Peptides against a protein of PDB entry 5HB3. Designs and how they scored, part 85

Target 1, 150 residues: chain A of PDB entry 5HB3
Amino acid sequence: RQMQDRCMSEYNQRIRNAPEGSIDPFRMACYKIIGRCDLSNRSLDGLQTDVNDWIWLQFNLARETDRSLELAGESYGLAELQASIREIGLKHFPKTAAEDTNGSFGMFFYLQILAGMFEQAIAYLYPFSYVDAVHFAIALTYYGLLRPVD

## One batch from the design tools (peptide; made by RFdiffusion4, then SolubleMPNN)

Design b1_p21_5_s3 (from b1_p21_5, 14 letters changed)
Fold by OpenDDE base, seed 1:
Structure b1_p21_5_s3 (fold): chain B 150 residues (1-150), chain A 21 residues (1-21)
Amino acid sequence: as target 1 above (150 residues)
Amino acid sequence: SSELEKFKEQLLKELQSMDQS
């Protein structure tokens, strides 16, 4: 908590006093991740990133255990992340194998798995690859992450 | 760049825009 408070203080001071774009992007990332500063902007400007970096960031920013200790505007949980994944899925990913033109279904499956949406991920993968869906279902069940359907 | 890579780039932009919304 002390570290967070200091980070927040420094962040606010720098945002007010430093010219825009003059703050080191990595330092800015630290303020967001450690200090939970300005979570209304979840992107890391000035850094070259990909989808894997994005999802990693979202998990680092996702806080459910200490949500009550955070300001309402600075809170972000797994539920919000899952909602974002659902939304992006509906808009940008194929619903069936017939709609798949670029093989992107695996990416959505991956995002759902990372977000802990195991049942939904398996259900989504099933029409694209029955064999893969079954294999993942077995594995997830073995580790207690998927509830078996009798 | 493959079509999949282009898709990933577009997806990233969309995800970032959602974060700002």
Scores: peptide ipSAE 0.207, ipTM 0.776, DockQ to the pose 0.577
Fold by OpenDDE base, seed 3:
Structure b1_p21_5_s3 (fold): chain B 150 residues (1-150), chain A 21 residues (1-21)
Amino acid sequence: as target 1 above (150 residues)
Amino acid sequence: SSELEKFKEQLLKELQSMDQS
């Protein structure tokens, strides 16, 4: 908490006093990830990032609701991330094999798996690749991550 | 592969815009 308060103080001082763009983007990233500063902006400005970096950032910024001491504006949980993934899935990813023009179904499957949406991921993959869906279902069940339907 | 990369870039931009909204 003391480190976080110090980080917030330094962050605020630098943002207020430093010319725009003069702060090292990597330092700003450290303030965001380690110090949890300015979590309202969940992007890393000034850094070249990809989808993998984005999802990694979301997981690192995500906190379980049990940290009741975090200010309401600083709370971003797994549920919100899962909701975001569902939303982008509906908008940008194919729903059927016939709609798959660029082979992006695997990426959406991957995002769902990373977000812990195992049942949804398997259900999504099934119409694209039955064999792969079954293999993943078996593996996830073995590790206790997929609940078998009774 | 080029189409997939373009898709990833567009997706990232949209995800970033959603985070700022």
Scores: peptide ipSAE 0.200, ipTM 0.773, DockQ to the pose 0.533
Fold by OpenDDE base, seed 4:
Structure b1_p21_5_s3 (fold): chain B 150 residues (1-150), chain A 21 residues (1-21)
Amino acid sequence: as target 1 above (150 residues)
Amino acid sequence: SSELEKFKEQLLKELQSMDQS
């Protein structure tokens, strides 16, 4: 794509020639999202963001395997996002209802859903709210998103 | 709640740190 090629070219030029911190943060975001530039660094400096912005970025940076093969630039799929979500889950989110002190379990469930980790999301939610877990499982199954039990 | 907001802030910092490492 012409736009992607342009972004890649500009990114490479600016990384080489621009002083640190002199690149417009929004332009940098465009280089990553459109140009697929430097996907190893998925954080955007110089922008005020929240968790919603972060997850939006990660989701947009992630590409389906077939699509990513057709595009120039670095490859970045759901696997990397899922790995990140798994890691933060182990470190920061409650494992059981007894460990939940701030009600953050729903956020981790949400993150897993966005990352396509449907089976894990349902399994995680079950001890916190079995009713919700069952209902989500039914819905996901209906839409063909939840894998059947082998 | 305020505690949840603090958690989200801390989580964001961790996520950003992971992405940069």
Scores: peptide ipSAE 0.203, ipTM 0.774, DockQ to the pose 0.641
Fold by OpenDDE base, seed 5:
Structure b1_p21_5_s3 (fold): chain B 150 residues (1-150), chain A 21 residues (1-21)
Amino acid sequence: as target 1 above (150 residues)
Amino acid sequence: SSELEKFKEQLLKELQSMDQS
């Protein structure tokens, strides 16, 4: 709590006093992750990152919206993340096996699983790999994560 | 594959651009 307050204070101070783009990228990352500052900008500018880093950041920043009053005053919930994943899927990932040219379907499946979109993930995977979809469906059901269709 | 890696890189760039918009 004290660290969060400090991060927010420092963030606000720097935003007010520092020229745009002059803030240390590592500090900015700390403000975002610990202080939950400026969650509207979910990128880490000035840092060498890959897609795994992006994924990590999104899930790290994600919080339940129904949580008690967030100390930071800003929230980025799981629902918003799921919406983002859906949007990404619509724009960048194949819809059918016929559209898959680079084997990226597995990555989108993975993203959906991480985001807790289990039913959608299985439904998505099914046309690409029937066997895998069934196996994952069984596993997810076993762990109580997949709602069986009656 | 190398193609998949290229896709990941391109995807990252697009995602970053979306986050900044």
Scores: peptide ipSAE 0.211, ipTM 0.790, DockQ to the pose 0.593

Design b1_p21_5_s4 (from b1_p21_5, 11 letters changed)
Fold by OpenDDE base, seed 3:
Structure b1_p21_5_s4 (fold): chain B 150 residues (1-150), chain A 21 residues (1-21)
Amino acid sequence: as target 1 above (150 residues)
Amino acid sequence: SSELEKFKKELHEKLMSEDQS
C-alpha cells in the first residue's frame, strides 16, 4: 500500500507538473501496471505496442483485488473487461459468416474464451464453424466450464 | 505480413484511439 501510494503521488505530480512529452513512457507504464494509476486510461502512450500487448495489459489491469482497498475510480475487474470485450465485438468483429472478410472471427472467439465468456464464445463460433463450436462445447463441458442451457 | 497480422495492427490502432478518447 505504501508503494502504491507513492506511485500514485509521483504519477499525479508528474502528470500535473511535467511538460508535455517529457515523462518517460516506460515509467508511466510502470505506474499503470504496478501502481494501478489512472486505470480509466487503459493505453500505454508513447510505447510501440501491438494487439498482444493490449490483450496482456487488459488482463493484467483486470486483476481481482479487494475492491474495498482500491481508491474510488481505480477499480477494474473481470466484469469490466468482459463488458469491454463485448463492446469490441460489436464494433470490430463480424457478426455472421457473410460479414467475415478477414477470417477474424477466431480472434474474437479467443478473446471471449480468455475472458471466461464460454457460453457466448460458443454461441458466437457456431454460425462460423459448427464443427469447431461443437468440439469446444464438448471440451468446455468436460471441464465444467460450460453451463448447459436448461 | 499475413492478413491476420494486418488486421491485428488495425484493430490495435482503433482500440488505442478509443482508449485515448
Scores: peptide ipSAE 0.097, ipTM 0.720, DockQ to the pose 0.501
Fold by OpenDDE base, seed 2:
Structure b1_p21_5_s4 (fold): chain B 150 residues (1-150), chain A 21 residues (1-21)
Amino acid sequence: as target 1 above (150 residues)
Amino acid sequence: SSELEKFKKELHEKLMSEDQS
């Protein structure tokens, strides 16, 4: 807690006082990831990142901390991440095989699986690949991750 | 591999744009 407070204070001080572009992007990343500073901005400015880095960052920031300990204004958890993934899916990923020109459905399936959206992931995969959807459904059920809809 | 990397880059750009909105 003391470390987090110190990180927040340093982060805020640097954002306010440092000239634009003078802040070390890696240092800012450390404040964001470790100190959970400015969780409203979930990007790492000034760093070349790929999709894997983005995914890693989202999951790292989406820590289910005890909501009681989070300052009311900066809560970002799994639920918020799942909501973001849903929105991304609606805007940027194909809904049907006919809309899939780039084979991107697999990436959205993967994002949903990572986010623990198992039922939605299987439902999404089904129209693209019936066989794969069934195989994943069986596997997820075996591990107790998929709740069968009665 | 090159097409996959291009796709990943495009996807990253799209995802980053959503984080800012």
Scores: peptide ipSAE 0.046, ipTM 0.673, DockQ to the pose 0.559
Fold by OpenDDE base, seed 1:
Formats: C-alpha cells, sequence, structure tokens
Structure b1_p21_5_s4 (fold): chain B 150 residues (1-150), chain A 21 residues (1-21)
C-alpha cells in the first residue's frame, strides 16, 4: 500500500511537471502495472507492443481494478475486460463468414477463450468452422469449462 | 508470416483505438 501510494504520488508529480514525451515509456508502464496509476488509459504509449502484450496488460490491469474490493475486484475486473472484448468484437471482427476477408475470426475466438468466455467463443466459431467448434466444445466439456446442455 | 505480422499490427492498432475511446 505504501509503495502504491508512492508510485501514485510520483506518477502524478511527473505528469504535472514533466514535458510531454520526456518520461521514459518503460517507467510509465511500471507505474501503470505496479502502481496502478491512470488505469483509465490502458495503452502503453511510446512502447512497441503487439496483441499479446495488449492482452497481457489488460489481464494484469483487470485483476486489481477496485482496491477497495480486491477479492471482488478480480471478478469485477474480469467482467469489465469481458465487456471490452464484446465491444471490440462488435466493432472490429467479422460476424459472419461472408464478412471475413482476412481470417480474423480466429483472433476474436482466441480473445474470448483467454477471457473465459467459452460458451460465447464456441457460438462465435461455429458459423466459421463447424469442425473446429465441435472439437473445442468437446475439449472444453472434458475439462469442465463448458456446461453441457441437459 | 509477413501478412500475419501485418494483420497483428492492424489488430493491435484497432484494439488500442478501442481502449482509448
Amino acid sequence: as target 1 above (150 residues)
Amino acid sequence: SSELEKFKKELHEKLMSEDQS
């Protein structure tokens, strides 16, 4: 707690006093991840990141979103991440095979699986690849992650 | 592999844009 308060104080001081772009992007990333500073801005400005880095960051930031409800905060943070993934899906990913020009459906399926949205992931994959959807459904059911319809 | 990396980059840009919105 004391370390987080120090990080927040330093972050706020640097944002207020440092010229734009003068702060080391790595240091800013550390303040976001460790200090949980300015979590409204979930981008790592000035760092070369890929989709995997973005996903990793979202999961790490989601875990501790509400300091007052730490145990409940993990579930709350995950729910917010899932909501964000749904919104991203609606805006940026194909809804049907006819809309899929770049084979991007697999990435959205992957994002949903990572976020624990198993039922939605299978439902999404089904119209693109029936065989793959069935295989994943069987696997997820075997591991107890998918509830079979009685 | 180059097309896949390009796609990942485009996807990253879209995800970043969504996160900032």
Scores: peptide ipSAE 0.039, ipTM 0.650, DockQ to the pose 0.495
Fold by OpenDDE base, seed 5:
Structure b1_p21_5_s4 (fold): chain B 150 residues (1-150), chain A 21 residues (1-21)
Amino acid sequence: as target 1 above (150 residues)
Amino acid sequence: SSELEKFKKELHEKLMSEDQS
């Protein structure tokens, strides 16, 4: 707790006082990841990151913390991550096979699976690939991750 | 909201790049 408070203080001080572009991006990343600073900004500015880095960051930031201990609006858990993925899907990924121009449906399916959105992932995949959707549904059911609809 | 939209756009670009690679 003392360490977190210190990280928050240092982060805020640097954001306010440092000239633009003078802040070490790696240091800022450390404050974000370890100190849980500024969780509303879930990107690492100034760093070359790929999709894997982004995924890793989201899952590390999406922790169940006692909401009472976090500043108002800085709580970021699995539910918030899932909400973000849904929004990204609605805006940037194809909803039907007819809208799919580059085969990106698989990536969105993958993101939903990683986020534990199993039922939604299967429902999404179904219109693109019936066979694959059925296979994944069977597998997820076998591992107890998919709730069968009665 | 503007930062979120910027983030979503960046993510989309990264995801598309990954899909093409």
Scores: peptide ipSAE 0.033, ipTM 0.616, DockQ to the pose 0.063

Design b1_p21_6_s1 (from b1_p21_6, 16 letters changed)
Fold by OpenDDE base, seed 5:
Structure b1_p21_6_s1 (fold): chain B 150 residues (1-150), chain A 21 residues (1-21)
Amino acid sequence: as target 1 above (150 residues)
Amino acid sequence: SSREKEHELLAELFEEDLKKK
C-alpha cells in the first residue's frame, strides 16, 4: 500500500510537471503496471509494442484488487477485461460464419478463452465449427471450467 | 501463415484502440 501510494504520487507529479514528451515512457509503464496508475489508459503509447505486449499488459492490469483499498478508485479487474473483449468482439469480429471472410473467428475464440469467458467462447465457436466447439466443451467440462446448461 | 494473419488482425485492432486513447 505504501509503495502504491508513492507510485501514484510520483506519477501524478510527473504528469503535471514534466514538459510534453520529456517523460521516460518506460518509467511511466512501471508506474502503470506496478503502481496501478491511470488504468483508464491501458496502452503504452510511447513504446514500440506489438500484439503480444498489448495482451500481456491487459492481463497484468486485470488484477483482482479490493476496489475499496485502491486510490482514486483506480481498478481494472477480470470483469473489465471481459467487458473489453466483448466490445472488441462486437466491433471487429464476425458474429456468424456468413460474416467470416478471413477466418478470424478463431482469434476471438482464443481471446474469450484467455479472458475466462468459457461459455461464451463455446457458444461463439459453435456456428463456425461444431466439431471443435464440442471438443472444447468436453475438455473445459472435464477441467471444471465450463458450467453445464441446466 | 494462419498465425501471422491473426497477429496482423490483432495488431490492427490494437492500433485502433491506441488511437482512441
Scores: peptide ipSAE 0.038, ipTM 0.595, DockQ to the pose 0.091
Fold by OpenDDE base, seed 1:
Structure b1_p21_6_s1 (fold): chain B 150 residues (1-150), chain A 21 residues (1-21)
Amino acid sequence: as target 1 above (150 residues)
Amino acid sequence: SSREKEHELLAELFEEDLKKK
C-alpha cells in the first residue's frame, strides 16, 4: 500500500508538471501496473505491443477487489475482461468459416482460452476446425476445465 | 468511449499480428 501510494503521488505530480509525452513509456507502464494509476486508460501509449502484451496487461490490471476499495471508482475484473473479449469478437472476428479470409479465427479462439472462456472457445472453434475443437475439448476435460455433458 | 478505444486498439493489434504471420 505504501508503494502504491508513492506511485500514485509521483504519477500525479508528473502528470501535472510534465508535458504530454515527456514521460518514459516504461515508467508510465510501471505506474499503471504497480501503482494502478489512470486505469481508465488500459493501453500503454508509446510502446510497441502485441496481442500477448495486451492480454497480459489486462490480466494484471484486472483485480477481483471489492468495487468499494478501488480508488479509480471502476472495478475491472475477469468478468469485465471476458465481456470485452466477447464484444471484440462480435465486431472484429469471423463467425463462420465463409467469413474468414485471413485465418483470424485462431486468434479469437486463443483469446477466449486465455480469458478462461473454455466452453465458448470450443463452441467457436467447432465450425472452423472440427478436429481441433474435439482435441481441445478432450484436453480441457482432462484438466477439469471443461465440464462434460453427462 | 473507453471501451471503444480499447476495441479499436485490439483490432489494430490483431491486424498487425495477422500481417506478421
Scores: peptide ipSAE 0.097, ipTM 0.703, DockQ to the pose 0.704
Fold by OpenDDE base, seed 2:
Structure b1_p21_6_s1 (fold): chain B 150 residues (1-150), chain A 21 residues (1-21)
Amino acid sequence: as target 1 above (150 residues)
Amino acid sequence: SSREKEHELLAELFEEDLKKK
């Protein structure tokens, strides 16, 4: 808690006093991840990141605990992350093979799996690759991650 | 690689979306 409070204090001070864009983006990342500062901004400005970096960040920012238990007053949960992924999917990823111009369906499947959206991931993959969807469904069921319906 | 290019493209899209929220 003391460390978090210190991070928040430094973050607030730097945001107020430093010229825009002058702060080391890695330092800002530390404030965000460790200090839980300004969680409304879910990106790391000034850093080149890929999808893996993005999803890693989202998981690190996410908390399983309720907001009421958060000391910093700001929280972001898994449900919110899943909602974000769903929104991104609706906006940017193909719904059918006919819409798939870039072959990007696999990426969205991957993101859904990482976020624990197993049923949705399988349902999404099915129209693109029946065989793969079945294989993943079997595997996920075996490990107790998929809830099959009779 | 093709995958890396895809990641870069997606990352850009995600960043844009996150900025809008």
Scores: peptide ipSAE 0.041, ipTM 0.605, DockQ to the pose 0.090
Fold by OpenDDE base, seed 3:
Structure b1_p21_6_s1 (fold): chain B 150 residues (1-150), chain A 21 residues (1-21)
Amino acid sequence: as target 1 above (150 residues)
Amino acid sequence: SSREKEHELLAELFEEDLKKK
């Protein structure tokens, strides 16, 4: 708790008092990832990141932490990430093959897989690609990640 | 450019979701 408070204090002090452009973006990233400072901002300012880096960041920030040690406003776990992915899917991704104009269904499938939403991911993929859904279902079952429906 | 656009879109989507909570 003391370390986290110190980290937050230093982070806030640097953001407020440092001349514009003088803060090392990598150092700020360390405060965010390790110190869990300013989790409401899920971007790494001043760093060139691709989609994979961004996804990686979201999962790291969604680390299961002992919520008893964290301030309520700074807790973001896997459950919250999964909820966010569900909401994003409902709003911004195609629900049927007929709605898919840009082939974006694969991205949503990928996000669900990364978030451990295996059953939902397979169910989502099935109407878009039967063969792929079956292949993934077999693979996930083999590794014990998908429970076969008896 | 396509990856950058996708990154920006996803970032915006997640930021909007966080603001609503």
Scores: peptide ipSAE 0.033, ipTM 0.602, DockQ to the pose 0.086

Design b1_p21_6_s2 (from b1_p21_6, 15 letters changed)
Fold by OpenDDE base, seed 4:
Order: C-alpha cells, then sequence, then structure tokens
Structure b1_p21_6_s2 (fold): chain B 150 residues (1-150), chain A 21 residues (1-21)
C-alpha cells in the first residue's frame, strides 16, 4: 500500500507537471502496475511489447479486488477484462473456421480461458476443433470450472 | 509470417484499448 500511494502521488505530480511523453515508459508502467494509475489506458506507449506482454499487463491490472477496498488506485477487475476480451473477439478474431485466415482462434480461446470465460471458450473452440473442445470441457468440469449445461 | 501475424494481432489489441478511453 505504501508503494501504491507513492506511485499515485508521483503519477499525479508528473502528469500535471511533465510535458506529454516526457515520462520514462518503464516508470509509467510501474505507475500502472503498482500504483494502478490511469487504468483507462492499458497500453504501454514507448515500450517494445508483444502479445504476451499485453496479456500479462491486462491480467495483472484486472485484480479480483472489491472496488471499495481499492483506496489509492483505480478499479479494474476481471469483469471489465472479460468484457474487453469479448469485444476483442467480436471484432478481431475469427468466428468460424472459414474466417480463420491466420490461425488465431487458438489465441482467442487462450485469452478466454485465462479470463475464466470457460463456457464461452469451449463454445468458441467447438466449431474449430470438436475434439479439443470436448477434452477441455471434460478437464474444466473435472476441476469444477465448467458448469454443466441443463 | 508468424511474427507478422502476431504484430497485427497486437495492433488490434491496442486499438481496442484506445477506443475505450
Amino acid sequence: as target 1 above (150 residues)
Amino acid sequence: SSREKEHELLAKLYEEDLKKK
């Protein structure tokens, strides 16, 4: 908490006083991750990142905390991340095998699994790979993560 | 290439983040 408070204080000071783009990108990343500052912007401008970095950042920021308990930082939870992933899926990922030109269906499946969207992930995977969807469904059910459909 | 596809995906992911601002 002390670190978070310090980050928030420094962030507020720098955002108000520093020219745009003058803040060290790594420091900005620290303010976001530790201080939960400016969570409306989940990009890391000025850093060379890949998809794994994006994933890591989103899940790091999407903490399962009660919004009422986050005193120093902005609230960003799993629900918001799940909504974002859903929107990303609708816009940028194939919905059917026929639309899959890049083989990216697996990545979207992976994102949904990481976000705990198990039912949606299985439903999404099914038209791409029936066998894999069934296997994952069995596994998720075994671990109590998938609710049986009536 | 696989790298190009990944880069394209990353661009799309960041684009979505920008739209929510």
Scores: peptide ipSAE 0.262, ipTM 0.799, DockQ to the pose 0.088
Fold by OpenDDE base, seed 1:
Structure b1_p21_6_s2 (fold): chain B 150 residues (1-150), chain A 21 residues (1-21)
Amino acid sequence: as target 1 above (150 residues)
Amino acid sequence: SSREKEHELLAKLYEEDLKKK
């Protein structure tokens, strides 16, 4: 809490006093991750990132904090991340095998699994790969993460 | 290339984060 408060204070001071773009991107990342500052902007501008970095950032920012205790006034949790993933899927990932030109369906399946959207992930994978969907469904059921629909 | 596709995907992911502002 003390570190978070300090980061938030420094972030607010720098945003008010520093020209736009003058803040070190790594420092900005620290303010976002530790201080949970400006969670509406989840991009790390000025850093070379890949998809794995994006995933890592989203999940680290999506902390289940009691909304009442979040000092930053901005709540970003798993539910918000799940909603974001759903929106991304609707806009940027193939919905059917016929639409899949780049084989990117696997990435969206992976994102849904990471976000705990197991039922949706299996349902999404099914038309692309029946065999894989069945195997994952069996595995998820075995671990108690997927409830078989009677 | 696989890298180009990944970069394109990454760009799309960041664009969605920016639109929610």
Scores: peptide ipSAE 0.269, ipTM 0.802, DockQ to the pose 0.088
Fold by OpenDDE base, seed 2:
Structure b1_p21_6_s2 (fold): chain B 150 residues (1-150), chain A 21 residues (1-21)
Amino acid sequence: as target 1 above (150 residues)
Amino acid sequence: SSREKEHELLAKLYEEDLKKK
């Protein structure tokens, strides 16, 4: 808690006093991750990142803490992340096998699984790979993560 | 290339983050 408060204090001071873009990108990342500062801006500008880094960042920022316990005026949780993934899927990922020019359906399936969107993930995968969808459905059901339809 | 496709995807992911601002 003390470290988070210090990060927020430093972040606020630097944003007010430093020219835009003058803050070290790594330091900015620390303020985001540790201090949870300005969670509305989840991009790490100035850093070379890949898709895995993006995923890691989103899930680390999306804390499962009750909104009532968040000292920060901004809350970003799993629900918001799930909503973001849905939106990304609608805009940037193929909806059908016919639209899949780049084979990116697997990445969207993976994002949905990571976000705990199991039913939606299986439903999405089914038209692309029936066999894989069935295998994942069986596995998720076995672990109690997928609700079987009666 | 696989890398180019990944970069394109990453760009799309960051674009969505920017629009929510």
Scores: peptide ipSAE 0.266, ipTM 0.802, DockQ to the pose 0.088
Fold by OpenDDE base, seed 3:
Structure b1_p21_6_s2 (fold): chain B 150 residues (1-150), chain A 21 residues (1-21)
Amino acid sequence: as target 1 above (150 residues)
Amino acid sequence: SSREKEHELLAKLYEEDLKKK
């Protein structure tokens, strides 16, 4: 708690007093990840990131912490992340094979798998690739991650 | 390029995250 308070104090001081863009991006990332400072902004400004970095960040920030112990306002957990991924999918990814012009269905499948949305991921993949969907379904079932529908 | 598409997707992901907070 003391460390978090100190981190928040330093973060606030730097944000207020430092010229815009003068803070080292890696240091800012540390404040977010370790110090959980300003979790409302999940972007890592000034860093070259990819989709893997994004999803990694989301998981790290989506900690099930007791709200009473977090100085940061609203808790963001796995459920909220899953909801976000679902919304992103609805807006930015193809719903059918006919809509898939760029072959981006695989990326959305990947995001769903990473987020633990196994049933939804398989259901999504099925119309794009029957064979792949079946293979993944078998594998996920074997590892106890997918509940077989009777 | 594949990189440009990925960057575009990433931008969309960040935008959606910002809207929910």
Scores: peptide ipSAE 0.206, ipTM 0.769, DockQ to the pose 0.088; fails the geometry check

Design b1_p21_6_s3 (from b1_p21_6, 15 letters changed)
Fold by OpenDDE base, seed 3:
Structure b1_p21_6_s3 (fold): chain B 150 residues (1-150), chain A 21 residues (1-21)
Amino acid sequence: as target 1 above (150 residues)
Amino acid sequence: SAREKEHELLYKLYLEDLKKK
């Protein structure tokens, strides 16, 4: 708790008082990830990040912790992440093969799998590649991650 | 480029995340 309080204090101090461009982005990243500072900003400013880095960050920031004990005053769990992924998918990813111009369906499938949205992921993949969808469905079922329909 | 497309996607995802908060 003392460490977290100190992290929050230092984070806020640097954000407000440090000259523009003088803040070490890696240090700020540590405050965010370890200290849980400024969870409303779910990106790493000043760092070159790709989509995989962003995905990694979202899952690492997602905590199933008692919200009443969250010192940062903010919480973000798996349920919220799943909801965000669902909404992002509806808005920004193709729903059919005909809509897929850049082959981006695979990324959304991947996001859903990482988020544990297995049934939705398989259902989404099926119209794009039924063979792959069947293969993944078999594997997920074998490991008890997919609930087969009776 | 592939990198530009990735950045665009990342930005879209970021914006959607902000809207949820």
Scores: peptide ipSAE 0.032, ipTM 0.560, DockQ to the pose 0.062
Fold by OpenDDE base, seed 4:
Structure b1_p21_6_s3 (fold): chain B 150 residues (1-150), chain A 21 residues (1-21)
Amino acid sequence: as target 1 above (150 residues)
Amino acid sequence: SAREKEHELLYKLYLEDLKKK
């Protein structure tokens, strides 16, 4: 908590007062990740990042924490990440096998799994690969991650 | 490859997110 408070304070101070380009982007990244500052902006400015970094950042920022203890008025957790993934799915991923020209359904399935959207992931995968959907459903159920549908 | 296609899509999403800044 103390560290978070310090990070937030420093982040706010620097973002407001520091000349453009004078702030260490890695330091700012630390403030964002550790201090959970400005979570509405889920990118790292001033850093050369790739898609892997972006994915990593999304999941790290979405780490579950006790929201009641967060001093920041903004919270970003798994629920928000899940919402983002849903939106991504609606916009960029195929809904049916007929729409899947690039075989990208697997990636969206994977993202949903990473975000703990197990039921949705299985439901999504089913029309693309029945066999795989069943196998994953069994596995997830075995590990207690999927609620069996009666 | 399927992997390449997946990376391409994720990269597009990445770029889109950057544009929203």
Scores: peptide ipSAE 0.034, ipTM 0.591, DockQ to the pose 0.092; fails the geometry check
Fold by OpenDDE base, seed 5:
Structure b1_p21_6_s3 (fold): chain B 150 residues (1-150), chain A 21 residues (1-21)
Amino acid sequence: as target 1 above (150 residues)
Amino acid sequence: SAREKEHELLYKLYLEDLKKK
């Protein structure tokens, strides 16, 4: 807690007082990742990052925390990540096999799995590949990750 | 390639995130 408070204080001080372009982008990245500062900005400004870095950042920042205990007043947990993935799915991924022109359904399935959206992932995969959906459902059930709908 | 398609999709996600900033 003390470390987090210090990070937040330093981050805010630098954002407010530092001349434009004078802030070390690596230091700011550390404040974001370690100190959980400015979680509304989910990018590393001033750094050359690729899409892999972006993905890595999204999952690292998606910390499951009790909002009541979040000192920074900013929370971005698993629920927010899941909501983002749902939104992305609606916009950019096929909903049916007929809409799948590029075979991109697998990527969306993967993203849902990474986000712990197991039931939704299986439901999504089912119309694209029945056999694969069943296999994953069995595996997820075996590990206690899939909750059967009563 | 499957890898290229994956990168394209991930890039689209990245761009969407940038728009929200």
Scores: peptide ipSAE 0.033, ipTM 0.561, DockQ to the pose 0.115; fails the geometry check
Fold by OpenDDE base, seed 1:
Parts: C-alpha cells; sequence; structure tokens
Structure b1_p21_6_s3 (fold): chain B 150 residues (1-150), chain A 21 residues (1-21)
C-alpha cells in the first residue's frame, strides 16, 4: 500500500512537472504496471510496442484485486479486459470469412483465448477454419476449459 | 507485408484505448 501511494505520487508529479520529452517511458511504464497509475490509459507512450506487447500490458493491468482494496480508485480486472476485447472485436476484426481481407481473424481468436473466452473463441473461429475450431474445441474440452453443450 | 498488417492492428487497438480516456 505504501509503495502504491509512492508510485502514484511520483507518477502524478512527473506527468505534471516533467519537461516535455524528458520522461523515461520505461519508468512511466513501471509506475503504471506496479503502481496501477492512470489505468484508463492502457498504452505505453513513447515505447515501440507490438501486438504482443499490447496484449502483455492488458493482462498485467488486469489484476483481480478486491476492488475494495484498490487504493488507486481505478479498478481494472479480467471482466473489464474481456469487455474491452469484445468491443475491439466488434469494431476492428472480421465477423465472417467474407470480411477477412487481412487474415486477422487468428489474432482475435488468440485474444479471446488468452482472456479465457473459450466458448466465444471457438464460435468465432468456426466459420473461418472449421478444422482448427474442432481441434481447439477438443483440446479445450480435454483440459476442462470448454464445457460441452449437452 | 505481415509487419504492415501488425502495425495496422496495433493502431486500431491504440485508437480503442484512446476512446476509453
Amino acid sequence: as target 1 above (150 residues)
Amino acid sequence: SAREKEHELLYKLYLEDLKKK
């Protein structure tokens, strides 16, 4: 708790008082991840990131802490992450094979799997790749992650 | 290229994060 308070204080101080361009983006990233500062901004400004980095960040920020114990006043958990992924999917990923111009369906499938949205992931993959969807469904069922529909 | 597609996707994700501020 004391560490989080210190991180928040330092983060706010740097955002307000640091000269433009002088902020170490890695340090700011540490404050965000460890101190849970400014969780509304879920990107790392000033860093070269790829899709994997973005995914990594989302999962690290999505801590299931008791909302009552979060001092930062901002709560972001798995439920919020799942909601974000659903929203992203609706806006930016193909819904059907006919809409898939860039072959990006696999990335959305991957995001859903990482977020524990297994049933939705399989349902989404099915129209794009029947064979792959079946294979993943079998695997997920084997590991107890997918509930077979009776 | 695969890299260009990745950048496009990143940009879309970034835009979504901005809308939530």
Scores: peptide ipSAE 0.033, ipTM 0.569, DockQ to the pose 0.088

